# Peptides against a protein of PDB entry 2Q3Z: the designs that were tried, part 55

Target 1, 272 residues: chain A of PDB entry 2Q3Z
Amino acid sequence: YVLTQQGFIYQGSAKFIKNIPWNFGQFEDGILDICLILLDVNPKFLKNAGRDCSRRSSPVYVGRVVSGMVNCNDDQGVLLGRWDNNYGDGVSPMSWIGSVDILRRWKNHGCQRVKYGQCWVFAAVACTVLRCLGIPTRVVTNYNSAHDQNSNLLIEYFRNEFGEIQGDKSEMIWNFHCWVESWMTRPDLQPGYEGWQALDPTPQEKSEGTYCCGPVPVRAIKEGDLSTKYDAPFVFAEVNADVVDWIQQDDGSVHKSINRSLIVGLKISTKS
Target 2, 254 residues: chain A of PDB entry 2Q3Z as posed
Amino acid sequence: YVLTQQGFIYQGSAKFIKNIPWNFGQFQDGILDICLILLDVNPKFLKNAGRDCSRRSSPVYVGRVGSGMVNCNDDQGVLLGRWDNNYGDGVSPMSWIGSVDILRRWKNHGCQRVKYGQCWVFAAVACTVLRCLGIPTRVVTNYNSAHDSNLLIEYFRNSEMIWNFHCWVESWMTRPDLQPGYEGWQALDPTPQEKSEGTYCCGPVPVRAIKEGDLSTKYDAPFVFAEVNADVVDWIQKSINRSLIVGLKISTKS

## One batch from the design tools (peptide; aimed at target 1 N144)

Design b2_p25_3 (made by RFdiffusion4)
Pose (drawn by RFdiffusion4):
Structure b2_p25_3 (pose): chain A 254 residues (1-148, 151-160, 170-248, 256-272), chain P 25 residues (1-25)
Amino acid sequence: as target 2 above (254 residues)
Amino acid sequence: SSFTHTTHANFKPDGSVLTLEKTFT
């Protein structure tokens, strides 16, 4: 979770899982310096640099800023999202085989966002950043499935959608800032929309808090709960509707 | 005869329920 520089990102579908190899490259030349730069351009550093550097004692603070800076609403984030099959301005999300070239591109262009990312690209870059800084991190994929004239599927078909698959990262740490028992894997979601409140979204939120439905736990628990849960009910006339099943075959490299 | 099918979907992070309706004859 710290030292291995290559891994797998799972894609495809719940029935046909694809394992896409990936070069996280966290110890390649210039990557650590780029990661320290990423921290020094974060909006909290601009607001209060002395405090920002002091808070870097915390993997909760750093994990939040590190993952949060990958797809940042501010112009200084690492990647720009796009899902319309129109990637001519730059580089397709399906093309990358690693996080390193994106990070180097980002540094060389005044810390401007690199076009383009999709959920697995953001998660892959977040893994590289956090592994480089020493926070044990893994990329995770969740799969969702539809069964087909449903209004539910129409509403979606035609960025908090429910996708065929969605990726995020989990990082390992204690949570002295929370009630006891929430140490361990924390979910961090670097996909774009920081929207409700706060400088960043989404996480870190303890995986246990998600499983337990304890959605008051910081940070951004409802956003991560929504990626692995959806409750759908029909009234033809009360009935459970399985036209949409969310939270299947959640996967990571062994 | 006409009838109305109502689907309640709770998936949003704010907890709001999306209600969708369609009438069939």

Design b2_p25_3_s1 (made by RFdiffusion4, then SolubleMPNN; from b2_p25_3, 11 letters changed)
Fold by OpenDDE base, seed 2:
Structure b2_p25_3_s1 (fold): chain B 272 residues (1-272), chain A 25 residues (1-25)
Amino acid sequence: as target 1 above (272 residues)
Amino acid sequence: STVTVTVLATYRPDGSTLVLEKTWT
């Protein structure tokens, strides 16, 4: 979980699992330096460098910082998310094959946001950074299924704002979400919550004013302890939520189209 | 109070976005 540089990220759906090769490359030349830069440009460091540095011995703290800094929301973070298939002014999220190129681009362009990322890209970069910083980390892919039948969910992927099917179904089924799990102790919590902690670097909801998520004990989520920091309700929702179809407009606005109840179909983590 | 959490899934070929949403009181 620390030493592996090559791996796979699982994509697709429970019925059609696709593995994409990914170069994490945490030991590539200059990557550690870039990870340190990432820490040194985070808002907490800029506000109080001494305080930030004093807390970097905590994987809980570092994990939370990395979760926030992998996305460019609220800070000089690495990746800009985009989901509307308009990637002409950057790189399509589907084109990335590793974290190294992303991190190098970010650093080489003066810590300007890299265009573009989606969930697996965010997760993979976070995984690289966390591993580079000595935190055992794996990418987790969550596949969702419709409450009724998986077929209904697949149909929804190609529905327009009017509920009509648009175009032919692609073999690229994106009925999944990716985040990371990191191994750490949780001295800030009650005993028993050491182990895998969920972190989600995809910008979705603000936590304490920043687009970040976790760390939260996987055990807490499994046991339904939603009072456990950080962001247990959000992570719980990632595995126990309804699905809403949104249509992206040209002006960047997003509109709801269809709601469906889902259950978790399959969870897969990267192997190392 | 009602709490709604939105979880973004990922890209769709039609340009839409799949979102997970949980609401509780």
Scores: peptide ipSAE 0.023, ipTM 0.537, DockQ to the pose 0.044
OpenDDE base, seeds 1, 3, 4, 5: peptide ipSAE 0.016, 0.020, 0.018, 0.006; ipTM 0.472, 0.524, 0.425, 0.375; seeds 1, 3 fail the geometry check

Design b2_p25_3_s2 (made by RFdiffusion4, then SolubleMPNN; from b2_p25_3, 13 letters changed)
Fold by OpenDDE base, seed 1:
Structure b2_p25_3_s2 (fold): chain B 272 residues (1-272), chain A 25 residues (1-25)
Amino acid sequence: as target 1 above (272 residues)
Amino acid sequence: EEITHKLLARYRPSGEVLVLEKTFK
């Protein structure tokens, strides 16, 4: 979780699991320095350096900062996400083979955002940074991963009487999504929530005004404790959202055809 | 009773959104 520099990231689909080799490279020359730069350009440091530095002993605090800084949303973060298969003005997310090149590019270009990343790239870079900072971290892949955008723990689809999908297609299920889990104590929570904490650096939803996610105890997600900070409902929905199929009739009535967690969630954690 | 459920699935890495159907008993 800290010592392994080379590994695999799981991709594909639940039925057809794939993996790619990845060089995390947390011990390569200059990488620690880059991780420290990442901390020193974060919005909290820029706002109050003394306060930020005083909190860096907390893996909870650092984890949350890193989840926000791996993406370039809201700050001078590392990666710009893109998901439309148009990568001609940058580097395709599929071409990356490790975190080291990404971090070096970011630093060498004056902390300009690197084009482009997707979830596994965000997760892998976050994993490298967190490991470099001494936080045991692993990449997690969740197949059939839901993205709940309205915080109702549901993925809702609307169709008319003819079966045609209505409305926007904002809420969706990804074939897979990647994030990280970090091992830490949670002195900010009631006893029992120490252990693996989920952190999601992919910019999906804002948390307290910033595109970041977690840390949230994996145990809280498993037990359905949605009151647990940070971002328990969102992470819970990624792995447990109910899928609702609504039928809209011409008279304005809406009928629910199905309501349960059918396909959402199949989590695979790396061993190291 | 078998129920066919329509799903919107987005695929990585292409980002393509597809309508999928799954039948449940």
Scores: peptide ipSAE 0.337, ipTM 0.805, DockQ to the pose 0.068
OpenDDE base, seeds 2, 3, 4, 5: peptide ipSAE 0.302, 0.311, 0.022, 0.030; ipTM 0.789, 0.788, 0.536, 0.611; seeds 2, 4 fail the geometry check

Design b2_p25_3_s3 (made by RFdiffusion4, then SolubleMPNN; from b2_p25_3, 16 letters changed)
Fold by OpenDDE base, seed 1:
Structure b2_p25_3_s3 (fold): chain B 272 residues (1-272), chain A 25 residues (1-25)
Amino acid sequence: as target 1 above (272 residues)
Amino acid sequence: TKITVRLLATYRPDGKTLVLERTLE
């Protein structure tokens, strides 16, 4: 989980599992330096360098920072997400074959966001960075069971009362999602929550003001302990949730239109 | 335990930056 540089990222659906080869490359030349730069440009460092540096010995702290910095939301992070199949001004998320090129591009362009990433790209880059920093990490793919299991991505738009699509807003339901799990102790929690911790670098929800997620004990999620920091409810919802489609009326009110239950069908981690 | 989730993708005015929002209900 630290030493392996080559691996596979699982994609697709529970019924149609697809794997892609991925070069994590955490030991390639210059990658460690880039990971350190990533830490040195994070908002917490910029705000208080001494405090940030003093906390870098904590994998909990570092994991949370990396989760936030892999995406470019709120900071000078690595990747810009895009899901609309319009990648002409960048690199298609589907074309990446490793983390090294992404990280090098980011650094070589003055820490400018790299276009583009999706969940597995975010997860893979996070995995590389965390491994590079000595934190055992694996990419996890969660396959969801939803009503429309045959589509890779279901994009639904808000509709008004007349059934017309509202612009600029869309609901996206993925048949799979990728994040990372890192092995660490949790001295900040009660005993028993050491081990694999879920971290999600895909920007989906703000945690304490930043698009980041975790670390949260996988055990807590399995046991339904939603009070456990960080972001247990969010991670729990990734594996057990109802997705709701909304209809916006003319008066601006939003009403639930369709309830869809998303249940984990299969969870696969990288073999390293 | 059952959680209701709203998934929303919104483009910023620049037409290029997509913001993902996930809210728990």
Scores: peptide ipSAE 0.044, ipTM 0.641, DockQ to the pose 0.062
OpenDDE base, seeds 2, 3, 4, 5: peptide ipSAE 0.020, 0.031, 0.007, 0.023; ipTM 0.424, 0.462, 0.335, 0.616; seed 5 fails the geometry check

Design b2_p25_3_s4 (made by RFdiffusion4, then SolubleMPNN; from b2_p25_3, 11 letters changed)
Fold by OpenDDE base, seed 3:
Structure b2_p25_3_s4 (fold): chain B 272 residues (1-272), chain A 25 residues (1-25)
Amino acid sequence: as target 1 above (272 residues)
Amino acid sequence: STFTRRVEATFKPSGEVLVLEETWT
């Protein structure tokens, strides 16, 4: 996982899986230096350099920093997300073919945010950075990925008697979402949670005030241990949320329907 | 009995909303 520089990122939908080639390029010239710059401009370093540096031996700490720094929210991070198809003042997220160009652009422009990214771009850049820092990392694609905004582990829709969604969707299901999994020990947790840890660099929800996510043990998500640091409920919801439809009748009565046929979450882990 | 409904997902990168499931019991 650390040594692979080229791979594929899975996209599309559960019924129509697609992939794109991606050059992670973690060993290309200057990339490691850029990753170190990324650490040196993170908010924790700026607040207390000595404390930040003393914690860089922890892949848990570094992973969390990287998840926050790959997006430009809250800091001098790498990528600005955009989803409205207005990319004229930058590069379309669909145009990127690797992490190297993104990281070089970021550094060469004085650590200014690169326009633009979406989930797979965020994940791919995070994968590159983590690999550069010696952390085994892979990109993960989750189909029918739920975005729970209110931390209730439910995706709730209000519907009329005909099953048509009423009002604006505050929560959503994406055809796919990408994040990364990194291999690390978890000395900060009880034994048994070492192994793959989920990290999500796409700015979706704030964790302790910063747009970052994880690391959370994949095992904890699988076993439903939502008390495990970090951000277990959010990641759990991405792959396990129940879809609830509140069907309102003309008489004002409400019928609760839990969709058991719709499967939230189909995770595919990449080998590169 | 069966019910017809729209269970929708938003698709990347287009942002298109498509139906994933149309019926439930």
Scores: peptide ipSAE 0.214, ipTM 0.738, DockQ to the pose 0.058
OpenDDE base, seeds 1, 2, 4, 5: peptide ipSAE 0.017, 0.027, 0.021, 0.018; ipTM 0.378, 0.524, 0.394, 0.460

Design b2_p25_4 (made by RFdiffusion4)
Pose (drawn by RFdiffusion4):
Structure b2_p25_4 (pose): chain A 254 residues (1-148, 151-160, 170-248, 256-272), chain P 25 residues (1-25)
Amino acid sequence: as target 2 above (254 residues)
Amino acid sequence: STHTHTTELTLANWDEPLILEKEHE
């Protein structure tokens, strides 16, 4: 979770899982310096640099800023999202085989966002950043499935959608800032929309808090609970509707 | 006859459940 520089990112579908190899490259030349730069341009450092550096004692603080800076609403984030099959301005999300070239591109262009990312690209870059800084991190994929004239599927077909698959990271740490028993894997989701409140979204939120439905636990628990849960009911006339099943075959490299 | 089909989607990150309706003849 810290030292291994290559891994797998799972894609495809719940029935046909694809394992895409990836070069996280967290110890490649210039990557650590780029990661320290990423921290020093974060909006909290601009607001209060002395406090920001002091808070870097916490993997909760750093995990939040590190993952949060990958797809930041501010112009200084690492990647820009796009899902319209129109990637000519820059580079397709399906092209990358690693996080390193993106990070180097980002540094060289005045810390401007690199075009383009999709959920697995953001998650892959977040893994590189956090592994480089020493926070044990893994990329995770969740799969969702549809069964087909449903209004539900129409509403979605035609960025908090429910996708064929979605990726995020989990990082390992204690949570002295929370009630006892929430140490361990924390979910961090670097995909774009920081929207409800706060400097960043989403996480870190304890995986246990998600499993337990304890959605008052910081940070951004409802956003992660929504990626692995959806409750759909029909009234034809009360009935459970399985036109959409969310939270299947959640996967990570062994 | 006109029949009304109602489908509700509940997500924790939304302020309100999504309710969709369609009429069938």

Design b2_p25_4_s1 (made by RFdiffusion4, then SolubleMPNN; from b2_p25_4, 19 letters changed)
Fold by OpenDDE base, seed 1:
Structure b2_p25_4_s1 (fold): chain B 272 residues (1-272), chain A 25 residues (1-25)
Amino acid sequence: as target 1 above (272 residues)
Amino acid sequence: EIVERITVLRLAHKKEDIVLKEKLY
């Protein structure tokens, strides 16, 4: 989790697992320096360098910072996400083969956001950075991964009487989603939550005003402890959200409909 | 490694991309 520089990232769907080779390259020349730059340009450092530096001994703190800084939302972060298949002014997310090129591009262009990333790219870069900083980290792929936008642990679709989906379809389930898990103690929590912590650098929802997610104990997610910081409800929903179809009738009445059974979080693929 | 963490949901699933990241509806 720290020493391996090459690996695979799992993609595809629950039915058709795919993978791509990835060079994490955490020990390649200059990569550690870039990771340190990443820390030194984070908003917390810019606001209060002394306070930020004093907290860098905490993998919880660092993990959260990295989660926020891997995406360029809110800060001088590394990657700009794009999902509309229009990548002509940058690099297609599908073209990347490692974190090293991304990080070097970011640094060499004055910490300008690199175009473009998607979940596995965000996760992979975060994995590289965290490993560089001595935090055991792995990329995790969740199949049938939900994005709950309103923190109700539901993915809701509204339909008219004809079964047509209404609205902007903002909530969704992805065929796959990637994030990272990092191994750390959680002295900020009650005993028993040490171990793997989920961190999601893909800019999906704001946490405490920043597009970041975690760390949250994987154990808390497994046990349904949604009170556990950080962002337990969101991460829980990614793997355990219920999907509800609402059918609205002409009279304004709404009822639940079940069209198909699907499994969220069916398979989580990662390096062992 | 693949770990099963299964939650059964009710979903109106229509399409799935087997390779690229895609929203499921």
Scores: peptide ipSAE 0.077, ipTM 0.538, DockQ to the pose 0.065
OpenDDE base, seeds 2, 3, 4, 5: peptide ipSAE 0.072, 0.021, 0.017, 0.064; ipTM 0.478, 0.516, 0.446, 0.533; seeds 2, 5 fail the geometry check

Design b2_p25_4_s2 (made by RFdiffusion4, then SolubleMPNN; from b2_p25_4, 14 letters changed)
Fold by OpenDDE base, seed 2:
Structure b2_p25_4_s2 (fold): chain B 272 residues (1-272), chain A 25 residues (1-25)
Amino acid sequence: as target 1 above (272 residues)
Amino acid sequence: SIITVTTVLHLPSKEEPLVFERKLE
């Protein structure tokens, strides 16, 4: 997981699984240096360099920093996300073929955000950076991935008596979503949570004030232990949220219905 | 439910136009 420089990222939909080739390029010239620059421009370093550096021996700490720095939200991060198909002032997320060009562009332009990324681009860049830093990492794709905004483990839709969706669709389900899993020990948790940890660099929700996510033990997610650091409820919801329809009746009553036609979660991870 | 599939690299894929991430209605 550290040595592989070329791989595939899964995309598409649950019914139509696709993949693209991707050059992670963690051993290409200058990439490690760029990863170190990424650490040196993170908000925690800028606030207290000594404290930040003292914590870089922890893959938990570094993973969380990288998760936040791969996106440009809140900091001098690498990528700006965009999903509206207007990419004329940058590079379409679909045009990237590897992490190296993205990282080099970021560095060469004075650590200015690169336009643009979507989930697999964020995940792939994070994977490159983490591998550069010696953390075994893989890209993960989840089909029908839920975006829970209020941490209630539900995707909620409001409907009128005719079944028409009312109001804003603040909570949604992605056709697919990508993040990374990194192998690390978790000395900050109870025994048994070492192993694969989920990290999500796509800016979806803030965690402790920063657009970052994880690391959270994959085991904790599988077992439903939502008390574990970091962001267990959010990651759990991505792979296991229930869809609920709130149906407003003519008499003003509201009926709760579980939408069983929308199944959240089909996670695919790569094995060497 | 959580469905996890471990796959090897270069899993067979199907062709479709959609390659970007989008939210489902």
Scores: peptide ipSAE 0.156, ipTM 0.588, DockQ to the pose 0.023
OpenDDE base, seeds 1, 3, 4, 5: peptide ipSAE 0.057, 0.026, 0.089, 0.055; ipTM 0.577, 0.546, 0.580, 0.585; seed 1 fails the geometry check

Design b2_p25_4_s3 (made by RFdiffusion4, then SolubleMPNN; from b2_p25_4, 17 letters changed)
Fold by OpenDDE base, seed 1:
Structure b2_p25_4_s3 (fold): chain B 272 residues (1-272), chain A 25 residues (1-25)
Amino acid sequence: as target 1 above (272 residues)
Amino acid sequence: EIITVTTVARFAHKKEDLVLTRDLE
C-alpha cells in the first residue's frame, strides 16, 4: 500500500467491471517535494503555519488536508473536476495514465489547477500523495455510489403519473465512484476505530466549510455509527443509501412506487 | 506502456444499471 507504484483502478459498472492501469509513482523524482508543496499551500498553513506544521504528524490531520487539496475547490488544490464531456481547453480525465504527470503539471504551472479530473483521478492523486507521505492508502471503487445532498440517507426520485422523473435530479447515483482508504490510528475517537479510514477528495459536499471528506473509520460505516467524525453520514449514504421512487399526484400528494428497491453500494478496493 | 481505458463516471439513469445487493467490507 505504500511501496507499490503501479496499480489498477476499477471502473465501469457493477455488471461490467473494468480496470485501468495507473502509475501512482509516489517514489519518482520530485514527487515528494510536490507533496510537501501541497501541504505548504493549504489554507490551514497559510492561516497559521506553526499550527499546521505541528499537526502534520497526525495522519488524521494530513489525510483531511490532502482530501481538500487534491481538488482545487476553496484553495490552490491540484485538480479541477469536470463531467460534461467538454475538455478541449485541458486534458480529458480519461487521458491520464498516472498521478505523476498531474502533480508535475500542477507544480510546474505555479500550483495552478490542472484540467481536468473525475473521481478516479482525484482518488488516484490522493493515493499518490498519501503514500508519498508514508500513509498506507488504497483506491476504492464503489459501484452504484449515492450522492446524498440532504443527509437523509435517501436518494429520492419524484415521478409524475406517467412515471417520468421530475426535477433536476440533484441527488444522484454514480455508476461508479472512487475514493481512498488510508490506514491510521484514531486517537481522536473511541477505541476500536483504528484501521482503514475513508477519504474522498472528489468535491461533492462541503465538510466544515471545505470540499473535503473524511477520514471516517470504515468500521463506523459498516456498523452504522453515523456520529463518527468525519462525515460519516455522507460516506454511509454513498454505500448504503436507499433509493426511493415517489409518485406525485396532481394534488401534491406523494407515495412510494411499487418498483423494486434499488440497492446502493458494491465496494472494490485495490490490492497491493 | 500503459494503455488507458476509462469510463466516464455518470448518473445512473436506469434501474437496470443498478445492482440489487450491497457489499461493504
Scores: peptide ipSAE 0.016, ipTM 0.466, DockQ to the pose 0.022
OpenDDE base, seeds 2, 3, 4, 5: peptide ipSAE 0.014, 0.026, 0.009, 0.006; ipTM 0.492, 0.489, 0.483, 0.460; seeds 3, 4, 5 fail the geometry check

Design b2_p25_4_s4 (made by RFdiffusion4, then SolubleMPNN; from b2_p25_4, 16 letters changed)
Fold by OpenDDE base, seed 3:
Structure b2_p25_4_s4 (fold): chain B 272 residues (1-272), chain A 25 residues (1-25)
Amino acid sequence: as target 1 above (272 residues)
Amino acid sequence: EKIVVTTVLNFPHLEEPLVLERVLE
C-alpha cells in the first residue's frame, strides 16, 4: 500500500466493473518534494507554520490536510473538479493515466490548480501523496448496487446564479464514487478505531470550513457510529444511499419519489 | 462562467435528502 507505484482504479457500475491503469508514481523523481510543498502551502501552515509542522507526525492530521489540499477549493490545492464535459481549457479527467503528471503540472505552474479532476482523479492523487508521505493508502470505489439502474449515489444539478437549474435539468448521475482509505492509529478516539480510515478528497461538503473529509474509521461506518470524527455521517451516506427518482411530468413539474430501500454499495479497493 | 452545482445526498437517517451547493469557477 506504500511501495506499489502501478495499479488500477476501478470505475463503471456494479454490473459493469471497469478499471483503468494508473501510475501512482510516489517514488518518481521530485514527487516527494512536491508532496512536501503541498503541505507547506496548506492554510494551516500559512496560519501557523510551527504548529502545522509539529503536527505532521500525526497521520490523522496529515490525512485531513491532504484530503483538503488535493482539491483546490478554499486553498492552493492541486485539482479543480469539473463535471460538465467542458474541458477544452484543460485536460479531461478521463485523460489522466497517473498522478505524477498532475502533481508535476501543479508544481511547475506555481501551485496553480490543475484542470480537471473527478472523483477517481482526486482519490488517485490523494493516494499518491499519502503513500509518498509514508501512510499506507488504497483507492476505494463504491458502486451503486441498486437493482434500478437509475439509482444514484449522487445527483448533481447545475444551477445558474439565481439557483435555477440550467437547461433540461442537467442531472449528472453517479453510479460510482471513489475515495481513499488510509491505515493509521486513532489516539484521538476511543480504543478500537485503529485501522483503515476513510478520506475523501473530492470536494462535496465542507468540514470545519474546508472542503475535506475524514479521516473516519471504516469500523465506525460499518457499525453506524456516526458520532465519530471526522465526518462520519457524510462517509456513511457515501456507502448507504437511498434511491431517489425524479419524475418530470408533462407540465414540467418535477416530483421526487423517495425509495427508502437502503442501497449498500459494492466497495472495491485496490490490492496495493 | 460561474456554475453552481447542487448535490443531493440521500442520508438514510434524514427524512429529506441533504442538498449541498458548490460553486465552480
Scores: peptide ipSAE 0.036, ipTM 0.404, DockQ to the pose 0.071
OpenDDE base, seeds 1, 2, 4, 5: peptide ipSAE 0.021, 0.025, 0.031, 0.029; ipTM 0.432, 0.335, 0.392, 0.457

Design b2_p25_5 (made by RFdiffusion4)
Pose (drawn by RFdiffusion4):
Structure b2_p25_5 (pose): chain A 254 residues (1-148, 151-160, 170-248, 256-272), chain P 25 residues (1-25)
Amino acid sequence: as target 2 above (254 residues)
Amino acid sequence: SHTTSLTLPSGVTRYGGSTWHEESA
């Protein structure tokens, strides 16, 4: 979770899982410096640099800023999202085989966002950043499935959608800022829309808080709960509707 | 009449777009 520089990002579908190899490259030349730069341009550093550097004692603070800076609403984030099959301005999300070239590109262009990312690209870069800084991190994929004239599927077909698959990261740490028993894997989601409140979204939120439905636990628990849960009911006339099943075959490299 | 309801946690809003699929590498 710290030292291994290559891994797998799972894509495809719940029935046909694809394992896409990936070069996280967290110890490649210039990557650590780029990661320290990423921290020093974060909006909390601009607001209060002395406090920001002091808070870097916490993997909760760093994990939040690190993952949060990958797809940042501010112009100094690492990547720009796009899902319309129109990637001519820059580079397709399906092209990258690693996080390193994106990070170098980002540094060389005045810390401007690199076009383009999708959920697994953001998660992959977040893994590189956090593994470089020493926070044990893994990329995770969740699969969702549809069964087909449903209004539900129409509403979606035609960025908090429910996708065929969605990726995020999990990082390992204690949570002295929370009630006891929430140490361990924390979910961090670097995909784009920081929207409800706060400098960043989403996480870190304990995986246990998600499983337990304890959605008052910081940070951004409802957003992660929504990626692995969806409750759908029909009233033809009360009935459970399985046209959409969310939270299947959640996967990570062994 | 037929009504389909999606229950969401507070603070989450779901949206539709051109497609609900992401591309795979």

Design b2_p25_5_s1 (made by RFdiffusion4, then SolubleMPNN; from b2_p25_5, 15 letters changed)
Fold by OpenDDE base, seed 5:
Structure b2_p25_5_s1 (fold): chain B 272 residues (1-272), chain A 25 residues (1-25)
Amino acid sequence: as target 1 above (272 residues)
Amino acid sequence: ERKTVLNLPEGVTYTGGGSFFLPTA
């Protein structure tokens, strides 16, 4: 994982799985220096450089920093996300073929945010940075991936008696979503949670005031231990959320229906 | 504690493999 520089990222849908080639390029010239710059401009370093540097031996700490710094939300991070199909003032997320060009653009423009990214771009750049820093990392794709906004482990829709959606949709399911898994020990947790840890650099929700996510043990997610830091309920919901339709009748009565027509979560981890 | 920043127009699809929110049935 650390040594692999080229691979594939899975996209498409659960029914029609696709992949694209991606150059991670963690060993290309200057990339390590850029990764170190990324660490040196993170909010924790700017607040207290000595404390930040003293913690960089911890993959847990570094993973969380990288998760936050790959997106430009709240900091001088690498990528600006955009999903409205208006990319004329930048590069379309679909145009990228590797992490190296993105990282070089970021550094060469004075650590200004690169336009634009979506989930697989965020994940791929995070994968490059983490591998460059010696943390075994892989990109994962989850089809029918839930985005739970309120940490209730549900995707909720509101409907009238005719089944029509009422108001704006707040809860969503992605056709696919990408994040990374990194191998590390978790001395900050109870025994048994060493191994793959999920990290999500896509700026979906704030975690402790910052747009970041994880690390959380994949084992904890699998076993439903939502007490584990970081962000276990959110990551759990991405792969396990139930869909609920709230139906309001003309008389004001409400009915809750669990929708099993769409199954949330089909996770694929990359081989390399 | 959590705040959403995602704003995706309904019905937007990408031929190049971009992500989008699934329509609800």
Scores: peptide ipSAE 0.424, ipTM 0.812, DockQ to the pose 0.085
OpenDDE base, seeds 1, 2, 3, 4: peptide ipSAE 0.354, 0.352, 0.485, 0.390; ipTM 0.783, 0.774, 0.807, 0.795; seeds 1, 3 fail the geometry check

